# Peptides against a protein of PDB entry 5HDT, part 67

Target 1, 163 residues: chain A of PDB entry 5HDT
Amino acid sequence: MVVKTFMDMDQDSEEEKELYLNLALHLASDFFLKHPDKDVRLLVACCLADIFRIYAPEAPYTSPDKLKDIFMFITRQLKGLEDTKSPQFNRYFYLLENIAWVKSYNICFELEDSNEIFTQLYRTLFSVINNGHNQKVHMHMVDLMSSIICEGDTVSQELLDTV
Target 2, 163 residues: chain A of PDB entry 5HDT as posed
Amino acid sequence: MVVKTFMDMDQDSEEEKELYLNLALHLASDFFLKHPDKDVRLLVACCLADIFRIYAPEAPHTSPDKLKDIFMFITRQLKGLEDTKSPQFNRYFYLLENIAWVKSYNICFELEDSNEIFTQLYRTLFSVINNGHNQKVHMHMVDLMSSIICEGDTVSQELLDTV

## One batch from the design tools (peptide; made by RFdiffusion4, then SolubleMPNN)

Design b2_p17_5_s2 (from b2_p17_5, 11 letters changed)
Fold by OpenDDE base, seed 2:
Structure b2_p17_5_s2 (fold): chain B 163 residues (1-163), chain A 17 residues (1-17)
Amino acid sequence: as target 1 above (163 residues)
Amino acid sequence: MEKELYKERRKEYYPFF
């Protein structure tokens, strides 16, 4: 239910954005980010991805540490893309397509730890890319990585070594 | 991709949630 609520919400839905702001903040709590159930964490990641879409180009999260935690969390969920035959694969695909289309990770350029976030993202993506992925998955992965490279003001040597 | 087009695209994922 909560996932579909945010899926249906548009950026211009100002009243809804205000109404669900507290829920958006609550979904980023440690209770959800560190939830023991893998499927719950995936659903949380999908919600967070849509939250970034809805509130773009800003984020409703004001804490840099919280933003870092969220993107590190989303990055960890992307590991699930490695199994194309998983019952949850379409949810992982949704997550990937969303963050690629929205360019959600570009918010991280404002964070001191952006290099760490981008490095972990690239390492994760390269670790899960396989021949079982169709062209659309590959396209979204390339779009996600290329956007960061093209729009980044600075790229660390560690990130360059990862690419 | 246009925002409206992506909204329709998101609806294609409804069966998976």
Scores: peptide ipSAE 0.561, ipTM 0.926, DockQ to the pose 0.828; fails the geometry check
Fold by OpenDDE base, seed 3:
Formats: sequence, C-alpha cells, structure tokens
Structure b2_p17_5_s2 (fold): chain B 163 residues (1-163), chain A 17 residues (1-17)
Amino acid sequence: as target 1 above (163 residues)
Amino acid sequence: MEKELYKERRKEYYPFF
C-alpha cells in the first residue's frame, strides 16, 4: 500500500505532500533504514526514491546527517542489482530508474560529505555491473553517474580514481 | 512529455509492489 501511494503521487499535489509528510519522515528512521529484512529495506528505498521525486527540488529531510544516511542507505540497496535472476530484480530496477530519472543524488552537492556519497555510489555500481544486465540497466547507471559529473563544479581525485 | 511518460512507466511496476 505505502509503496503504491508514493509511486502514484504527483509532484504538484501539495495537499497530498502535506498529508504524507509525517510518513515520509518516519520512513527515514533507523527502524526502517536498519530493518533486518532485506525486502523491507528495498521497499523502503523505493519509497524514499519516490519521496525525493515528489518533493523535488527540495526534500522533507532537513538534517545533513539524515540526508547522508538516506543516500548511503539507497546506495547499499543498489547492490541487489547484481543478481539479475532475483525475483526482486524488478524492484531494484525501479529504484535505479527512479533515482537516475529524478537525479535525486544531486541534492547531495550541498552536503559536506558529498564526495563520500558519490564515491560510494560509483563503487557500488561498478561492483554490481555484469554481462547479465540489459541495455536499459547500463543506460540508467551511466545516466546516474554522468548527471553527477556534469552537475558538479569539481570532481575529487578519489572519485576520478573510482571511474 | 517526459513527466507523463515517466508516470506511465511507473504504472508498469504496480504488479511488482
């Protein structure tokens, strides 16, 4: 239910954004980010991706530390892209497609630890990419990485070493 | 156009959630 609610919500629905603000904040709690069930964490990541889409260009999360935790969490979930035969692969694909299209990670440029977040994202994507991935997966990965390079004024040496 | 296309694509994922 919750996933479908955020998935179908439009960016221009101000009433709905206000209505579900508390839910958006609650989904970013340690209870969900550190949930022991990997399928629950994946669903939470999909919801968070939709939250960033809905509230763009801002986010309901005002704490830099919380934003870092969320994006590091989403990055960790992308490891599930490695197994193309997983019954959950379509959800991992949804997560990738969503964050690539929205350019959600661009909000991290305002964070002090942006380079750490981007470096970890690149390392994760390079660690999971394999010949079992179709062209769309490759394209979304490239789009996601290129959007960060193109938007950033400077690229750290560590990020360059990761590429 | 891109926004509407993406909204349509999201509906394709409904069976997976």
Scores: peptide ipSAE 0.048, ipTM 0.729, DockQ to the pose 0.920
Fold by OpenDDE base, seed 1:
Structure b2_p17_5_s2 (fold): chain B 163 residues (1-163), chain A 17 residues (1-17)
Amino acid sequence: as target 1 above (163 residues)
Amino acid sequence: MEKELYKERRKEYYPFF
C-alpha cells in the first residue's frame, strides 16, 4: 500500500525519494484532495504528511498555491480527531503525531497566506479538542501550535484571539 | 524525539494501514 511505502521511507533514501517523486506530486492533485471518499482523503493526508517528513526541510511542491491547498486540506482532515471511537481514529492520530513531530506547518512561513493557514489550523484544533482526548493527543496539539508561535516572527491578532 | 525513535514509533501504526 502507498501509505506504508512512505511510512517506511527515510529522509536519506535519495533513490527512493527520486523514484516516488512523481507519485508524491500526483497525490497532491485535485483528484485526491477533493476525493469524495473521506477515508481516501485521510489516507492521502497521511501520505502527504510523510512526504513532508521525507523531503524536509523542503517540500517537493514548487507551487505556493499548491502548498496552501495541501495544508488547508490536511487541516480539514484533522477535524476527524473529534470522534475518538471512530475506526479511523488511529490514522487521524498518526496524522497529528506526524505533523507535530515533523513541524511540517513551518514550511508555511514562506507562504503569503501563512496567517490564513495558521488561523484555520488553530480554529480546527480548538474545535475538536475535548476532555475525551488522552494526554498524548493534547500534547501533540500543543506541540504543533507552540512550534508555530515560537518560530514565527509575528503572530496576527486574529490568531491570538483564537488562542 | 530522535529520528530513529520515530521510525520505530511509525511501525506501531502498521496494523492500522
Scores: peptide ipSAE 0.517, ipTM 0.917, DockQ to the pose 0.815
Fold by OpenDDE base, seed 4:
Structure b2_p17_5_s2 (fold): chain B 163 residues (1-163), chain A 17 residues (1-17)
Amino acid sequence: as target 1 above (163 residues)
Amino acid sequence: MEKELYKERRKEYYPFF
C-alpha cells in the first residue's frame, strides 16, 4: 500500500508531498534501513527511490549522514538483481529503473563521501550483472553508471579502478 | 524520458506490489 502511494505521486503534487513528508522521513529510520526482513528492505528501497523522484532535484532528508546511509542502503538492495528468477525480481527491476531514470545518485555529489558511494554502487552493479539479464536491465545499469560519470566533476582513482 | 511517459511506465509495475 505505501509503495503504491508514492508510485502514484507526482513531483508537482505539493499538498501530497507535504502530507506524506513525515512518512518519507520515517521510512529512512534505522528501524527500516536495518530491518531484518529482506523483502521489507526491498519495499523500503522502492519507496525511498520514489521519494527521491517526488522531491527531486532535492531530498527531504537534511542530514548528510542520513543521505549516505540511504544510498548505501539502496546500493545493498541492488544485490538482489543477481537472481533473475527470483519472485521479487520485478521489484528489483523497478528499483533499478527508477534510480536510473531519476538520476537519484546525483544528490550524492553534495556529500563528502560521494566517491565511496559511487564506488560501492559500481562494484555492486558489476557484481550482479550477468548474461541472464535482459536488454532493459543492462540498459538501466549502463544509463545509471554513465550518468554519474558524465555529471561528476571528478572521478577518484578508486572509482576508475572499479570501472 | 518524459515525466508523463514514466508515470504510465510506473503503473506497469502495479501487479508486483
Scores: peptide ipSAE 0.577, ipTM 0.932, DockQ to the pose 0.817; fails the geometry check

Design b2_p17_5_s3 (from b2_p17_5, 13 letters changed)
Fold by OpenDDE base, seed 1:
Structure b2_p17_5_s3 (fold): chain B 163 residues (1-163), chain A 17 residues (1-17)
Amino acid sequence: as target 1 above (163 residues)
Amino acid sequence: SLKELYKEERKKYYDIF
């Protein structure tokens, strides 16, 4: 129910955004980010992606450390894109499509550890990308990585070496 | 619009939740 609530919510619903702010904050707690169930973590990641979509271009999270934790968490979930035949692949696709479209990771530029986050993202994407992915998946991955490179003032050598 | 296209595509995934 909570997942569907955020999925259906529009950016124009200011009253709803305020109403569910506390819920959005709670979804970033260690209870959810470190949940032992892989499927639960995927659902949490999708919710977080929708939260970033709804509150774009800002995020409801005020702590830089929390933002880092969230994006590192989302990055780890993207590993699930590797198996295109998984019953959960469509949820992983949703996650990828969402964050690529919204350009959610671009908010990380304001974080001190942005290079670490981007490096982990690129490593993850390159590790999971394969010929079994259709054109849309490839496009979203490229869009996500390209947007970060184009918008960033500097690209670390480590990030370049990852490519 | 581009935003509308995205919304339409996303509807394909609503039932997976």
Scores: peptide ipSAE 0.012, ipTM 0.467, DockQ to the pose 0.857
Fold by OpenDDE base, seed 4:
Structure b2_p17_5_s3 (fold): chain B 163 residues (1-163), chain A 17 residues (1-17)
Amino acid sequence: as target 1 above (163 residues)
Amino acid sequence: SLKELYKEERKKYYDIF
């Protein structure tokens, strides 16, 4: 499984990073980002999260438009955190924990539309957070949002209004 | 290290996928 391939990969393994670079690029294609199956999109998001972990602090995606599409895509998948009783919740949790730990969204600071991306992320997180979430979920959500505020030099008024 | 801690925590996902 592709998810397990990237999950088990270390960021210090240059040989493996080079070997699977084309696969990483392929997973960011519109075919996968716009896949009609919700479960497939979740798996793609998890793979992309691990790809950002492996190649940090850089990303194999060189196009700013592609990076924007990827993070907007990941943000949309986080909506699945709302239903804590879903059989797929653990995979949504994996996605959340990964991007929070890696601080994946920090690469968006170099993008022209960074404020739009962060605004959508915050809106999504606040829309799905509820009393059914345990302490770990809340912690990762807070860590993710706090890291962006702390690392960002400029925060738009729109983002501040969202928080 | 934090990296080692994270690697250990990720082991709980081995059977999720």
Scores: peptide ipSAE 0.322, ipTM 0.874, DockQ to the pose 0.847
Fold by OpenDDE base, seed 2:
Structure b2_p17_5_s3 (fold): chain B 163 residues (1-163), chain A 17 residues (1-17)
Amino acid sequence: as target 1 above (163 residues)
Amino acid sequence: SLKELYKEERKKYYDIF
């Protein structure tokens, strides 16, 4: 499976990173980002999270518009964290843990629409967080949001209103 | 290292994919 391929890949595997570059680019296509199957979109999001991990601190995506689309896509998938009893919850947890640890969203500071991305992220996280989430989930959510706040030079009023 | 710690933590989710 593609997910396992990227999951097993290390950041220092330069030859492998080059080998799978085209696959990484393909996974960010509208075909996958707008795939009609919810489970497929979740798997795509997990792959994208691993891609950001592998290529960190850089990204293989050169288009600012594409990067925005990807992070907006990942943000939409995080809505799945709302149901802690879902059979897919562990995959949503993987997604959250990954992007929190890697601080993947911090690359968005280079984007003109960073505030829009962060606003949507915060709105999503606050909409799904509940008492059913264990301590680890809460910690990852806090780590994800706090990293963005700490690294941000300016915070829009819209983002402040979201928090 | 933090990298190794994360790698170990990911192992528990390997079988869900």
Scores: peptide ipSAE 0.105, ipTM 0.754, DockQ to the pose 0.925
Fold by OpenDDE base, seed 3:
Structure b2_p17_5_s3 (fold): chain B 163 residues (1-163), chain A 17 residues (1-17)
Amino acid sequence: as target 1 above (163 residues)
Amino acid sequence: SLKELYKEERKKYYDIF
C-alpha cells in the first residue's frame, strides 16, 4: 500500500527515496489531484505531505505551478477537519499534524502566488475550526499559521484580514 | 534567502524526531 509505504519511510532512506521518486511525481498528476473520490483525495494528500517530509529540505517537484497546485489541493482537503465525527477524521488530523510539524507550506515563499496560497489556507482553517476540536488540533492550526507569519517578511493586508 | 531559511528550519525539526 502506497500510503503505508510513505508513512513509515524515514528521511534517511536515500535508496528508497530514489526508488519512489517516480511514484511521488505520479501522485501529483491531475489524475490524483482531481480524483472524484473524496477518500482517495485525502489519501493522496497524506502521501503528498509525507513526500514533503521525506524529501526535505527539497521537494521533488520542480515546477512552481505544480507546487501551487499541490498546496491548493492540500488546502482543499483540510476542509474535512470540520466534521470531528467523520470516520476519516484521524487521517485529516494526520495531514494537519504533518504539514504543521514539517512546515511544508513554507516552501511556498518561493512562489509568486504565495499570498494566494496562504490566504486560502487561512480562510480554510478559520472556516473549519470549531469547539469540537481538541487542544491539539487547535495548536497545530495555530502553529501552521504562525510559522508562515513569522517567516514572511511582508504579509498582505488581505492575508491579515483573514486572521 | 527564504529558501535557505526554509531548509534550515525544516532540518531542525527532523532532528527532533
Scores: peptide ipSAE 0.016, ipTM 0.463, DockQ to the pose 0.053

Design b2_p17_5_s4 (from b2_p17_5, 12 letters changed)
Fold by OpenDDE base, seed 2:
Structure b2_p17_5_s4 (fold): chain B 163 residues (1-163), chain A 17 residues (1-17)
Amino acid sequence: as target 1 above (163 residues)
Amino acid sequence: MEKELYKEERSKYYSIF
């Protein structure tokens, strides 16, 4: 239910954004980010991706530390892309497609620890990419990484070493 | 146009949630 709610929500509805703000904040709680069930974490990640889409170019999360936690969390979920035969693969694909399309990670440039976030993202993507992925998966991964490189004024050596 | 296309593309995932 919750996933579909955010999935259907439009960016232009200020009333809905206000209505579901508390839910958006709640989904970013440690309870969900550290939930023991991987399927729950995946669904949470998809919701968070939609939340970033809905509230773009801003985010409802005001704490830099919380934003870091969220993006590190999303990055960890992307590891699930490795198994293309998983029953949950389409949900992982949705997550990837969403964050690539919205360029969600670009908000991380405002964070002091942006380089750490981007480095972990790149490491994760390079670790999971394989020949079993179709063209669209490859495209979204490239788009996601390229958007960060193109937007960044300075690329850290650590990030370069990751590529 | 990009936003509309994205909305349409997302609809294909309704069945997986």
Scores: peptide ipSAE 0.054, ipTM 0.730, DockQ to the pose 0.939
Fold by OpenDDE base, seed 3:
Structure b2_p17_5_s4 (fold): chain B 163 residues (1-163), chain A 17 residues (1-17)
Amino acid sequence: as target 1 above (163 residues)
Amino acid sequence: MEKELYKEERSKYYSIF
């Protein structure tokens, strides 16, 4: 139910944004980010991706540390893309498509630890990409990585070494 | 930046939610 609620929510609905603000904040708690169930974590990641879409350009999370935790969390979930035969693959695809389409990671440019976040994202994507992925998966991965390089004024040597 | 995913396309591929 929660996933569908955020998935179907329009970016222009200010009243709904206010209504679900507390839920958005709660979903970013350690309880969910460190939940022991892998499927729960994936659903949480999808919700968080939708939250970034809905509240763009300003995320409801004001703490830089919290934003870092969220994006590091989302990055870890992307490891699930490696198994193309998984019953949950379509949800991992949704996560990838969403963050690539919205360019959610661009919020991280304002964070002190942006390079760490981007480096970890690139390492993760390069570790999971394989010949079993269809063209759309490859396209979204490239779009996501390219958007970060194009938006950034400078690229760290560490990030370049990762590519 | 910050595009909304098309509901029609989402309903087509993501009815699993």
Scores: peptide ipSAE 0.028, ipTM 0.614, DockQ to the pose 0.470
Fold by OpenDDE base, seed 1:
Structure b2_p17_5_s4 (fold): chain B 163 residues (1-163), chain A 17 residues (1-17)
Amino acid sequence: as target 1 above (163 residues)
Amino acid sequence: MEKELYKEERSKYYSIF
């Protein structure tokens, strides 16, 4: 229910954004980010991706540390893209497509630990990409990585070494 | 146009949730 709610929300609806602000904040709690069930974590990641879409170009989260935790969390979920035969693959695809299209990670440029986040993202994407992925998956991964490189004024040596 | 196209594509994923 919650996932569908955020999926259906329009970013132009200020009333809805205010109404679900507390829910958005709650979904970023350790209870969800560290939930033992991987399917729950995936659903949470999809919700968080939609939250970033809805509130773009800003985010409802005021804490830089919380933002870091969220993006590190989302990055960890992307590992599920490795198994293209998984019954949950379409949800992982949704997550990837969403964050690539919205360019959600661009908000991380405002964070002190942006290099760590981007490095971890690149490592994760390179670790999961394989020949079993269709062209759309490859394109979304490339779009996501390219947008970060193009948006950033400088690329860390560590990130370059990852490529 | 890009936003509208994305909305249409996203509708395909409603069934996965």
Scores: peptide ipSAE 0.033, ipTM 0.643, DockQ to the pose 0.930
Fold by OpenDDE base, seed 4:
Structure b2_p17_5_s4 (fold): chain B 163 residues (1-163), chain A 17 residues (1-17)
Amino acid sequence: as target 1 above (163 residues)
Amino acid sequence: MEKELYKEERSKYYSIF
């Protein structure tokens, strides 16, 4: 239910954004980010992706540390893309497509640890990419990585070494 | 600038949630 609520929410609806602000903040709590069930974590990641879409180009999260935790969390969930035959693969695909299309990681440029976040993202994507992925998956991965390169004024040597 | 994801593009995922 929660996933569909954020999925259906319009970016132009200020009333709805205010109404569900507390829910958005609650979903970023350690309770959900560190939930022991991997399927719950995946659903949380999908909700967070939609939250970033809804509130773009800003985010409802004001703490730099919290933003870092969220994006590191989302990055970890992307590891699930490795198994193309998983029954949850379509949800992992949704997560990937959403964050690639919205360019959600652009918010990380404002963070002190942006290079760490981007490096971890690239390492994760390179580790999961395989011949079982169709063209759409490859395209979204490329779009996601390219958007970060294009929007960044400078790229760290560590990130370059990762590529 | 971050992009808008339209409902029409997301509708295909309704069944997976």
Scores: peptide ipSAE 0.084, ipTM 0.760, DockQ to the pose 0.543

Design b2_p17_6_s1 (from b2_p17_6, 9 letters changed)
Fold by OpenDDE base, seed 4:
Structure b2_p17_6_s1 (fold): chain B 163 residues (1-163), chain A 17 residues (1-17)
Amino acid sequence: as target 1 above (163 residues)
Amino acid sequence: SKEEYKKRRRTYYPIFE
C-alpha cells in the first residue's frame, strides 16, 4: 500500500527517499488531485502530508504552481473534519495532526500566492470547527493556525481579518 | 524555521487497511 510506504518512512532514510521520489511526484499529478472518488482523494492527501514530512525542510515539487495546487487540494480535504461521526474521521484527523505538527504549510511562504493559500486554509478551518470536536482536534487546529502567524514576516490584511 | 520543520515528527498514527 502506497499510504503505508510513505507513512513508515523516516526523514533520514536517504536511500528510500531517492527510491520513491518518482512515486511522490506521480501522486501530485492531476489524475490523483482531481480524482472523482472522495476516499481516494483523502488517501492521496495523507500520502502528500507524509511526503512533506519526509522531504522536509524542502519539497520534491519544484513548480510553484504545482505546490499551490497541492496545498489548495489538501485544504479542500480538511472539510471532511466537519463530520466527527464519519467512518473516515480518523484519516482526516491524521491529515490534520500531520500537517499541524510538521508545519507543512510553512513552505508556502516561498510562494507568491501564499496569502491566498493561508486565507483559504483559515476559512476552511473556521468553517469546520465545532463543539463536537475533542480537545486534540482543537489543539491541532490552533497549532496549525498559530504556527503560520508566528513564522510569517508579512501577513495580509485579508488574512488578519479572517483570524 | 526550516530547521524546526525538518525535525518535526508526527504523534498520532491512522488506522489503514
Scores: peptide ipSAE 0.093, ipTM 0.800, DockQ to the pose 0.235; fails the geometry check
Fold by OpenDDE base, seed 1:
Structure b2_p17_6_s1 (fold): chain B 163 residues (1-163), chain A 17 residues (1-17)
Amino acid sequence: as target 1 above (163 residues)
Amino acid sequence: SKEEYKKRRRTYYPIFE
């Protein structure tokens, strides 16, 4: 499975990173980002999260528009964190944990539409966060949001109003 | 920051499946 391939890959696997680069690029295609099956989209998001981890500090995607699409896509998947009893919750947790640890969204500061991406992220997180989530989920959500605020000297007032 | 632009050693053990 492709998900496991990237999940098991570390950042120092240079030959593997080169070998699977085309696959990483292909996973960001509209075919996958707009796949009709939400479980497939979740798996794609997890793969993309690992791709950001593996290729850190740089992403293999050279198009700013593609990067925007990817992060907007990942943000939409985070909505699945709301249902803690879903059989897929652990995969949503994996997604959250990964992007929080890697600080994946911080690459968006290089994008023209960073404010839009961050705004959607914060809106999504606050829409799903609840007292039913365990401490680790809360920590990852806070880490994800705080890393953006700390790195960005200035955030939009709209974003601040959301917090 | 410098922390964002370097390779990271993951310390979390993901819960998957």
Scores: peptide ipSAE 0.077, ipTM 0.788, DockQ to the pose 0.173
Fold by OpenDDE base, seed 5:
Structure b2_p17_6_s1 (fold): chain B 163 residues (1-163), chain A 17 residues (1-17)
Amino acid sequence: as target 1 above (163 residues)
Amino acid sequence: SKEEYKKRRRTYYPIFE
């Protein structure tokens, strides 16, 4: 399974990183990002999160437009965190923990549309956060938002007003 | 950096086949 391949890979596996580079690029294609199946999109998001982890601190994607598409895509998947009783919740948790731990969104500071990406992320998180989430979920959400504020010395006032 | 990321903890779930 492709998802498990990237999940089990670590950051020092240089030969594997080279071997699966083309697969990583293929997973970011519109075919997967716009897949009609919600469960498939979740799996794709988890793979992309692991790809960012594996290739950190650099992403294998060279196109700023592609990077924007990927992060907007991942942000949309985070809406699934709202239903804590869903059988897929653990996979949404995996996605959240991964991107918070890796600080994957820090790559977005190099993009022209970083403010748009961060704004959408914050809006999404605030829309799904509730008292039903356990402390770990809240911690990851706070870590994710705080890391962006701390790294972004030039964060827009609009974003600050939403916090 | 990659080294900084490595020192962080991660929770493992066998959620994938």
Scores: peptide ipSAE 0.083, ipTM 0.765, DockQ to the pose 0.324
Fold by OpenDDE base, seed 2:
Structure b2_p17_6_s1 (fold): chain B 163 residues (1-163), chain A 17 residues (1-17)
Amino acid sequence: as target 1 above (163 residues)
Amino acid sequence: SKEEYKKRRRTYYPIFE
């Protein structure tokens, strides 16, 4: 299973990183990002999160447009956190935990459209956050947003006003 | 954004097993 492969991979596994680089690139294709199956998109998002973890601090995606597409895609998947009773919730939790810990979105500061990405992220998080989420979920959401605020010299005032 | 973060133990869920 592709998801399991990236999930188990370490950041310093240089040979594996090289071996699976083409797969990582392929997973970011429109075929997967625009896949009609919601469950498939979730799995793709989890893979992409692990790819960002594995290749940190850099990303294997060289195109700014592709990076934007990926993070907009991941952001859309985070909407799945809204239903804590969903059988898929644990996978959404995995996605959240991963990107929060790795600070994956911080790479977006290098993009011209960083404000758009961060705005969508914040809007999404605030739209799904609720009292039904446990402390860990809340913590990860806070960590994710705080890392962007603390590091961002390009964060718009509009975004700051939403926090 | 240029920091590398080490792999840590995740909250365990058998989501991919």
Scores: peptide ipSAE 0.094, ipTM 0.791, DockQ to the pose 0.230

